# Designs tried in a protein design run: peptides against a protein of PDB entry 2Q3Z. Part 33

Target 1, 272 residues: chain A of PDB entry 2Q3Z
Amino acid sequence: YVLTQQGFIYQGSAKFIKNIPWNFGQFEDGILDICLILLDVNPKFLKNAGRDCSRRSSPVYVGRVVSGMVNCNDDQGVLLGRWDNNYGDGVSPMSWIGSVDILRRWKNHGCQRVKYGQCWVFAAVACTVLRCLGIPTRVVTNYNSAHDQNSNLLIEYFRNEFGEIQGDKSEMIWNFHCWVESWMTRPDLQPGYEGWQALDPTPQEKSEGTYCCGPVPVRAIKEGDLSTKYDAPFVFAEVNADVVDWIQQDDGSVHKSINRSLIVGLKISTKS
Target 2, 254 residues: chain A of PDB entry 2Q3Z as posed
Amino acid sequence: YVLTQQGFIYQGSAKFIKNIPWNFGQFQDGILDICLILLDVNPKFLKNAGRDCSRRSSPVYVGRVGSGMVNCNDDQGVLLGRWDNNYGDGVSPMSWIGSVDILRRWKNHGCQRVKYGQCWVFAAVACTVLRCLGIPTRVVTNYNSAHDSNLLIEYFRNSEMIWNFHCWVESWMTRPDLQPGYEGWQALDPTPQEKSEGTYCCGPVPVRAIKEGDLSTKYDAPFVFAEVNADVVDWIQKSINRSLIVGLKISTKS

## One batch from the design tools (peptide; made by RFdiffusion4, then SolubleMPNN)

Design b1_p11_2_s1 (from b1_p11_2, 10 letters changed)
Fold by OpenDDE base, seed 2:
Structure b1_p11_2_s1 (fold): chain B 272 residues (1-272), chain A 11 residues (1-11)
Amino acid sequence: as target 1 above (272 residues)
Amino acid sequence: SLLQRPASEEA
């Protein structure tokens, strides 16, 4: 989880699981220096360098900083996400074969955001950075991954009497989503939450005003302890959300229906 | 394609 530089990332769908090889490259020349630059341009360092540096011994703190800095939302972060299939002014997310080229491009262009990433690219870069900083980390893929936008642990669809979805489909289920799990102790929590912690660097929802997510104990998610910092409800919903259809009738009445055909969550953790 | 998409488009 720290020493392995080559690995696989799972993609596709629950019915058609695929993988790609990925070069994490955490020990390649200059990568540690780039990771240190990433820390030195983070908003917390710019606000108070002494306080930020004093907290870099905490994998909880560093994990949260890296989660925010791998995306370029809110800061001088590494990657710009794009999902509209229009990548002509950059690099297609599918073109990347490793984290090293991405990190080198970011640094060599004055910490300008790299175009473009999707979930596995964000996760892979975060994995590289965290491993480089000595935090045991693995990429995780979740099939049928929910994006809950209102923290109610539901994916809600509004439908007419014919079952046609109305509105903008703001809440959705991804075919797959990737994030990372990092091994750390949690002295900031009650005993028993040491071990794997979920971190999500894909900009989906804001946490304390920044597009970042975690760390949250995998155990807390498994046991349904949604009070555990950070972002337990969001990560819980990614793997456990229920799907609800709100069906409007011609008379203006609304019927709530549980959609049992849409099953959220099928998590695969990598061994390298 | 291996791009991330809504699950409904994979059905």
Scores: peptide ipSAE 0.430, ipTM 0.902, DockQ to the pose 0.461
Fold by OpenDDE base, seed 1:
Structure b1_p11_2_s1 (fold): chain B 272 residues (1-272), chain A 11 residues (1-11)
Amino acid sequence: as target 1 above (272 residues)
Amino acid sequence: SLLQRPASEEA
């Protein structure tokens, strides 16, 4: 995981799985230096450099910082996300073939956000950075990935009496979503939560006021321990959310129906 | 498409 510079990232849909080659390039010239710059421009360093530096020995701390800094939300982070298929003022997310060009562009333009990324781009850049910093990391793809916005572990659709969806879909299921898993101990948790930790650098929800996610033990997600820091409910929902239809009747009553046609979660972990 | 999109837009 740390030594692999080239790999594949899974995309597409559950029925039509695709992959792209990706150059992580963690050992290419200047990439480690860029990763160190990323740490040195993070909000925690700017607030208290000594405290931030003293905590960089913790992969838990570093993982959380990297999760926040790979996106440009709330900080001088690397990538700006865009999902509306209008990329004329930047680079299409589909144009990237590796993390190296992205990181070099970011650094060479004075740590200005790079346009544009989507989930696999965020995940791949995070994977590169974490590997550079000596943290074993892999990209994960989850098909039919839920985005729970209200932390109730549900994807909720409001429907009229005829089953037609009403209003904007605030909550949604992605055809696919990518994040990373990093191998680390969790001395901040009870025994048994060492191993793979999920980290999500795609700006989806704020965690403690910052667009970051994790680290959360993959074991905790598997066992349904939603009290486990960080962000267990959100990551749990990505892979396990139930879909609920709220059917509104003419009399103002609402009927709750479980939508069994939409099955959330099909996680694929990469071997390299 | 290789882009992320709502699962409901998939065939």
Scores: peptide ipSAE 0.446, ipTM 0.903, DockQ to the pose 0.495
Fold by OpenDDE base, seed 4:
Structure b1_p11_2_s1 (fold): chain B 272 residues (1-272), chain A 11 residues (1-11)
Amino acid sequence: as target 1 above (272 residues)
Amino acid sequence: SLLQRPASEEA
């Protein structure tokens, strides 16, 4: 989890699981230096360098900073996400074969955001950075991954009388989503939450005003402890959200239906 | 697709 520089990232769908090889490259020349630059350009460092540096001994703190800095939302972060298939002014997310080129591009262009990433790219870069910083980290793929936008642990679809989805489709289920799990103690929590912590660098929801997510104990998610920091409800929903259809009838009545055909969550963790 | 997309687009 720290020493492996090459691995696989799982993609595709629950029915058609695929993987790609990925070069994490955490020990390649200059990568550690780039990771340190990433820390030195984070908003917390810019606001108060002494305070930020004093907290870098905490993998909880560092993990949260990295989750925010791997995306370029709200800061000078590494990657710009894009999902509309318009990549002509950058690099297609599918073109990346490793984290090294991404990090080098970011640094070499004055910490300008790299175009473009999707979930596995964000996760892979975060994995590289965290490994560089000595935090055991693995990429995780979750198939049928929910994006809950209103923190109700549901994915809600509005449907007409014919079952056709209406409205903006704000809430969704991804075919797959990737994030990272990092091994750390949690002295900031009650005993028993040491171990794997979920961190999500893909800019999906804001946490405390920043596009970051976690760390949250995998145990807390498994046990349904949504009170634990950070972002337990969001991560819980990614793997456990229920799907609800709101079916509008001609008379204006609305029928609530639990959609049992849409099963959220099939998590695969890597050993490399 | 290997791209991340809504599950509904692949079903």
Scores: peptide ipSAE 0.433, ipTM 0.902, DockQ to the pose 0.474
Fold by OpenDDE base, seed 3:
Structure b1_p11_2_s1 (fold): chain B 272 residues (1-272), chain A 11 residues (1-11)
Amino acid sequence: as target 1 above (272 residues)
Amino acid sequence: SLLQRPASEEA
């Protein structure tokens, strides 16, 4: 994983799985230096450099920092996300073929956010950075990926009597979503949670006040241990959320209906 | 498109 500079990222939909080649480029000139800059501009370093540096031997700590710094939310992070198809003032997310150009642009423009990324771009950049820092990492794709906004493990739609979705803040399911898994020990947890840890650099929800996610043991998600730090309920919901429709009736009553047509989660991991 | 989008647009 650490030694692989080129790979594939899975995209598309559950019915039409696609992949693209990606150059992670963790050994290209200057990339390690950029990764170190990323660490040195993180909010924790700026607040207390000595404390931050003392914790950089922990892949748990570093992974969490990287998940926050790959997005530009809350900090001088690398990428700005955009999903509205308006990319004229930047680079379309589909134009990227590797992490190197993104990281170089970020550094060369004074750590200004690079426009634009979507999930696989965030994941790929995080993968590059983590590999540079010696953390075995892979990109994963989850089809029909849920974004739970209220930590109830549900995707909830409010519908009128005609079945039309009401409200501007409905929860959503992505056609696909990408994040990373990193191999590390978890001395901060009970025994048995070493191995692959999920980290999500796409800014979806705040964790402890910052747009970051994980690390959370893949085992914990598989076993349903939602008490396991970090962000187990959110990551669990991405792959396992149930979908519920709240249907308003003509008399003003509300009926709860399980939406069985929307099946959340189909995870694919890469071999390298 | 390979862009990330709501699953409802793919269904």
Scores: peptide ipSAE 0.435, ipTM 0.902, DockQ to the pose 0.476

Design b1_p11_2_s2 (from b1_p11_2, 8 letters changed)
Fold by OpenDDE base, seed 3:
Structure b1_p11_2_s2 (fold): chain B 272 residues (1-272), chain A 11 residues (1-11)
Amino acid sequence: as target 1 above (272 residues)
Amino acid sequence: SLMQLPVSEES
């Protein structure tokens, strides 16, 4: 994983799985230096450099920092997300072919956020950075990926009597979502949670006040141990959320209905 | 590559 500079990222939908080639480029000139700059501009370093540096031997700590710094939310992070197909003032997320150009642009423009990314771009950049830092990492794709906004393990839609979705802030399911899994020990947890840890750099929800996610043991998600730090309920919901419709009737009553037409979660992991 | 999109009534 650390040694692989070329790879594939899975995209599309559950019914139409596609992949693109991606150059992670963790050994290209200057990339390690950029990864170190990323660490040195993180909010924890700026607040207390000595404490931050003392914790960089922990892949748990570093992974969490990287998940926060790959997005530009809350900090001088690398990428700005955009999903509205308006990319004229930047680079379309679909045009990137590797992490190197993104990281170089970020550094060369004084650590200004690069426009633009979507999930696979965030994941791929995080993968590059983590590999540079010696953490075995792979990109994973989850089809029909849920975004739970209230940590109730549900995707909830509010509907009128005609079945039309009401409100501007409904929860959502992505056709696909990408994040990373990193191999590490978890001395901060009970025994048995070493191995692959999920980390999500796409800014979806705040964790402890910052747009970051994980690390959470893949085993914990598989076994349903939602008490396991970090962000187990959110990551669990991405792959396992139930979908519920709240249907308002003509008399003003509300009926709860399980939506069986929307099935959350189909995870694909890469071999390298 | 394909854009990331919200789903509607997919199974």
Scores: peptide ipSAE 0.382, ipTM 0.866, DockQ to the pose 0.498
Fold by OpenDDE base, seed 5:
Structure b1_p11_2_s2 (fold): chain B 272 residues (1-272), chain A 11 residues (1-11)
Amino acid sequence: as target 1 above (272 residues)
Amino acid sequence: SLMQLPVSEES
């Protein structure tokens, strides 16, 4: 998890699982220096360098910083996300074959955001950075991954009597979503939450005002301990949200659809 | 496609 520089990232759909080779390249020349620059341009360092540096011995702290800094939201982060298939002013997310070129581009352009990333690109870059910093990390793919925006652990669709979706489809299920899991102790939590921690660098929801996510113990998610910091409800929903179809009748009555075949969550953790 | 996409209701 720290030593492997090449691996695979799972993509596609639950029915059609695919993978791509990825060069994480955490030991390539200059990558460690770039990871250190990433830490040195984070908002917490800029606000109070001494405090930030004093906390860098904590993989919990570093993991949270990295999850925020891999995306360019709210800071001088690495990647700009884009999902509209219009990538002419940058690099298509599908074109990347490794983290090294992304990190080098970011650094070489004065820490300007690299265009463009999607979930697996964010996850892969985060994986590279965390591994480079000595934190055992793996990329995780979750098929039929929910994005709960209102923290109710549901993906809700509103439909008319004809079954047509009404309003903005704000809540959604991704065909797949990628994040990382990092191995660390959790001295900030009760005993038993050491081990794999989920971190999500894709800018989906704000956590404490910043587009970051985690670390949250994988165990807490498995056990449904949603009180566990950080961002347990959101990560839980990604893998366990219930899908509810609300059928609205002309009389204003609302009924739940009884038959929902779509199941949220099919998680694959990489072994390399 | 390798693109991350919303799950369509029919897929």
Scores: peptide ipSAE 0.372, ipTM 0.857, DockQ to the pose 0.498; fails the geometry check
Fold by OpenDDE base, seed 4:
Structure b1_p11_2_s2 (fold): chain B 272 residues (1-272), chain A 11 residues (1-11)
Amino acid sequence: as target 1 above (272 residues)
Amino acid sequence: SLMQLPVSEES
């Protein structure tokens, strides 16, 4: 998890699982230095360098900083996300083959955001950075991954009598989503939550005002302990949200559809 | 495509 520089990232769909090779490259020349720059340009460092540096011994703190800094939302972070298939002014997310080029581009352009990333790119870069910083980390893929925007642990679709989705498609399920799991102790939590911690660098929801997510114990997600920090409800929903299809009739009546059975969450963790 | 996509309504 720290020593492997090459691996695979799982993509596609639950029915058609695919993978791509990825060069994490955490030991390539200059990559550690770039990871340190990433820490030194984070908003917490800029606000209070002494306080930020004093907390860098905590993998919990560092993990949370990295999850925020891998995306460029709200800071000088590494990657700009884009999902509209319009990548002409940058690099298509599908073109990346490793984290090294991304990190080097970011640094070489004065910490300007790199265009573009999607979930696996964010996750892979985060994995590289965390590994560089000595935190055992793996990329995780979750198929049929829910994005709960209202923290109700549901993905709700409203349909007309013809089955056509009505209104704003705010809530969604990704065919796949990637994040990272990092191994760390959790002295900030009750005993028993050491081990794998989920961190999500893809800018999906704000946590404490910043587009970051985690760390949250994988155990807490498995056991349904949504009270544990950080962002347990969101991560729980990614893997366990219930999908509700509502059908609205002309008379204004609404009923649950029985025609759709979508199961959220099929998590694959890598060993490399 | 290997891009991240919303699950289609038809699925």
Scores: peptide ipSAE 0.361, ipTM 0.853, DockQ to the pose 0.463
Fold by OpenDDE base, seed 2:
Structure b1_p11_2_s2 (fold): chain B 272 residues (1-272), chain A 11 residues (1-11)
Amino acid sequence: as target 1 above (272 residues)
Amino acid sequence: SLMQLPVSEES
């Protein structure tokens, strides 16, 4: 989880699982220096360098910083996300084969955001950075991954009497989503939450005003302890959300229906 | 394609 530089990332769908090879490259020349630059341009360092540096011994703190800095939302972060299949002014997310080229491009262009990433690219870069900083980390893929936008642990669709979706489809389920799990102790929590912690660097929802997510104990998610920092409800919903259809009739009546055909969550943790 | 996509309502 720290020493492995080559691995696989799982993609596709629950019915058609695929993978790609990925070069994490955490020990390649200059990568550690780039990771240190990433820390030195983070908003917390710019606000109070002494306080930020004093907290870099905490994998909880560093994990949260890296989760925020791998995306370029809110800061001088590494990657710009794009999902509209229009990548002509950058690099297609599907063309990347490793984290090293991304990190080098970011640094060499004055910490300008790299175009473009999607979930596995964000996760892979985060994995590289965290491993480089000595935090055991693995990429995780979740099939039928929910994006809950209102923290109610539901994916909600509004439909007419014929089952047609009405309005904007704000909440959604991804065919797959990737994030990372990092091994750390949690002295900031009650005993028993040491071990794997979920971190999500894909900019989906804001946490304490920044597009970042975690760390949250995998155990807390498994046991349904949604009070556990950070972002337990969001990560819980990614793997456990229920799907609800709100069906409006012509008379204005609304019927709530549980959509049992859409099953959220099928998590695969990598061994390297 | 290996891109991340929304699931279909019937999937």
Scores: peptide ipSAE 0.370, ipTM 0.859, DockQ to the pose 0.482

Design b1_p11_2_s3 (from b1_p11_2, 9 letters changed)
Fold by OpenDDE base, seed 2:
Structure b1_p11_2_s3 (fold): chain B 272 residues (1-272), chain A 11 residues (1-11)
Amino acid sequence: as target 1 above (272 residues)
Amino acid sequence: SLLQKPASEES
């Protein structure tokens, strides 16, 4: 989880699981220096350098900073996400074979955001950075991964009487989603939450005003302790959300229906 | 394609 530089990332769908090789490259020349630059351009450092540096001994603090800085939302972060299949002005997310080229491009262009990433790219870069900083980290893939936008632990679809989805933007389920799990103690929590912590660097929802997510104990998610910082409800919903259809009838009445055909969550953790 | 997309678009 710290020493391995080569690995696999799982992709595809629950019915068609695939993987790609990935070079994390945390020990390649100059990569640690780039990770330190990432810390030195984060908003918390720019606001109060002494306070930020004093907290870098905490993997909880560093994990949260890295989660925010791997995406370029809100800051001079590494990657710009794009999902509309229009990548002509950058690099297709499918073209990346490792984190090293991404990090080097980011640094060499004055910390300008790299185009483009999707979930596995964000997760892989976060994994590299966290490993560089001495935090044991692995990439996780979740099939049928929910994106809960209103923190109600549901994926809600609005439908007409014919079952057609209404509205331009709604909550959704990804075919797959990737994030990372990092091993750390949690002195900021009650005893028993040490171990794997989920961190999600893909910009999905804001946490405390920044596109970041976690760290949250994997144990807390498994046990349903949604009061546990950080972002337990969101991460819980990624793997456990229920799906609800709101069906409008011709008379204007609305019927709530539980969609039992859509099953959220199938998590696979990597060993390297 | 191995791009991330809505689950409903998977065959």
Scores: peptide ipSAE 0.403, ipTM 0.906, DockQ to the pose 0.458
Fold by OpenDDE base, seed 1:
Structure b1_p11_2_s3 (fold): chain B 272 residues (1-272), chain A 11 residues (1-11)
Amino acid sequence: as target 1 above (272 residues)
Amino acid sequence: SLLQKPASEES
């Protein structure tokens, strides 16, 4: 995982799985230096450099910093996300073939955000950075990936009496979503939560006021331990959320219906 | 498409 510079990222849909080649390039010239710059411009370093540096020996701490800094939300992070298929003022997310060009562009433009990324781009850049920093990391793809916005472990659709979806900003299920898993010990948790930890650099929800996610033990997600830091409910919902239809009636009553046609979660972990 | 989109748009 740390030594692999070339790999594949899974995309598409559950029914039509696709992949693209990706150059992680963690050992290419200057990439480690860029990763160190990323750490040195993070909000925690700017607030207290000594404290930040003293904590960089912790993969838990570093992983959380990287998940926040790969996106440009809240900080001088690397990538700006865009999902509206309008990329004329930047680079299409589909045009990237590796993390190296992205990181070099970011650094060479004074740590200005690179336009644009989507989930696999965020995940791939995070994977590169974490590998550079000596943390074993892999990209993960989850098909039918839920985005729970209100932390109730549900994807909720509001429908009229005819079953038509109402409202403009409903919760959603992505055709696919990518994040990373990093191997680390968890001395901050009870024994048994060492191993793969989920980290999500795509800006979806704020964690402790910052667009970051994790690390959370994959084991905790598997076992349904939602009390486990960090962000267990959100990551759990990505792979396990139930879908609920709230059907409004003319009399103002609402009927709750479980939508069994929408199955959340089909996770594929890369071996490279 | 290789872009992320709502799963409902894939059917």
Scores: peptide ipSAE 0.409, ipTM 0.906, DockQ to the pose 0.472
Fold by OpenDDE base, seed 4:
Structure b1_p11_2_s3 (fold): chain B 272 residues (1-272), chain A 11 residues (1-11)
Amino acid sequence: as target 1 above (272 residues)
Amino acid sequence: SLLQKPASEES
């Protein structure tokens, strides 16, 4: 989880699981230096360098900073996400084969955001950075991954009388989503939450005003302890959200139906 | 495609 530089990232769908090889490259020349630059351009450092540096011994603090800085939202972060299949002014997310080229491009262009990433690219870069900083980290893939936007632990679809989804489809289930899990103690929490912590660098929802997510104990998610910082409800929903259909009838009445055919969550954790 | 997309669009 720290020493391995090559691995696999799982993609595809729950029915058709695929994987790609990925070069994390945390020990390649200059990569550690780039990771340190990433820390030195984060908003917390720019606001108060002394306070930021004093907290870098905490993997909890560093993990949260990295989660925010791997995406370019709100800061000078590494990657710009894009999901509309229009990548002509950058690099297609599918073209990346490792984290090294991404990080080098970012640094070499004055910490300008790299175009483009999707979930596995964000996760892989975060994995590289965290490993560089000595934090054991693995990429995780979750199939049928929910994106809960209103923190109600539900994915809600509005449907007409014919079952057709109406509206902008703001809430959704991804075919797959990737994030990272990092091993750390949690002295900021009650005893028993040491171990794997989920961190999500894909800019999905804001946490305390920044597009970042975690760390949250995997144990807390498993046990349903949604009070545990950080972002337990969001991460819980990614793997456990229920799906609800709101069916509008011709008479204007609305029927609530639990959609049991849409099962959220099938998590795969890597061993490398 | 290996792109991330809505599960409803997966084929």
Scores: peptide ipSAE 0.415, ipTM 0.909, DockQ to the pose 0.447
Fold by OpenDDE base, seed 3:
Structure b1_p11_2_s3 (fold): chain B 272 residues (1-272), chain A 11 residues (1-11)
Amino acid sequence: as target 1 above (272 residues)
Amino acid sequence: SLLQKPASEES
């Protein structure tokens, strides 16, 4: 989880699981230095360097900073996400074969955001950075991954009397989504939550005002303890959300229906 | 394509 520089990232769909090789490259020349630059340009450092540095011994703190800095939202982060298949002014997310080129491009262009990433690119870069910083980390993939925007643990669709989805909603289910799990103790929580912690660097929702996510104990998600920081409801929903249809009738009445055809969550973890 | 997309487009 720290020593391996090459690995695989799972992609595709629940029915058609695929993987790609990825060079994490945490020991390649200059990569550690770039990771340190990433820490030194984070908003918390810029606001109070002494406080930020004093907290860098905490994997919990560092993990949360990294999840925020891997995306370029809110800060001088590494990657800009794009999902509309228009990549002509940058690099297609599919073109990346490792984290090293991305990190080097970011640094060499004055910490300008690299175009473009999708979930596995964000996750892979975060994995590299966290490993560089001595935090055991792996990439995970969740198929049929939900994006819950209001922390109600539901994906809600409004439908007309013909079953057609009405309105524009950001809530959706991805074919797959990638994030990372990092091994750490949780002295900030009650005993028993040490171990794998989920962190999500893909900018989906804000946590405490910043596009970051986690760390949250994988155990807490498994047990449904949504009170545990950070972002337990969101991460829980990614793997466990129920899908609800609000069906409008011709008389103007609305009926709530559980959509049992849409099953959220199928998580795959890696051994390295 | 291995691009991330809505699950509805994979079905």
Scores: peptide ipSAE 0.408, ipTM 0.906, DockQ to the pose 0.467

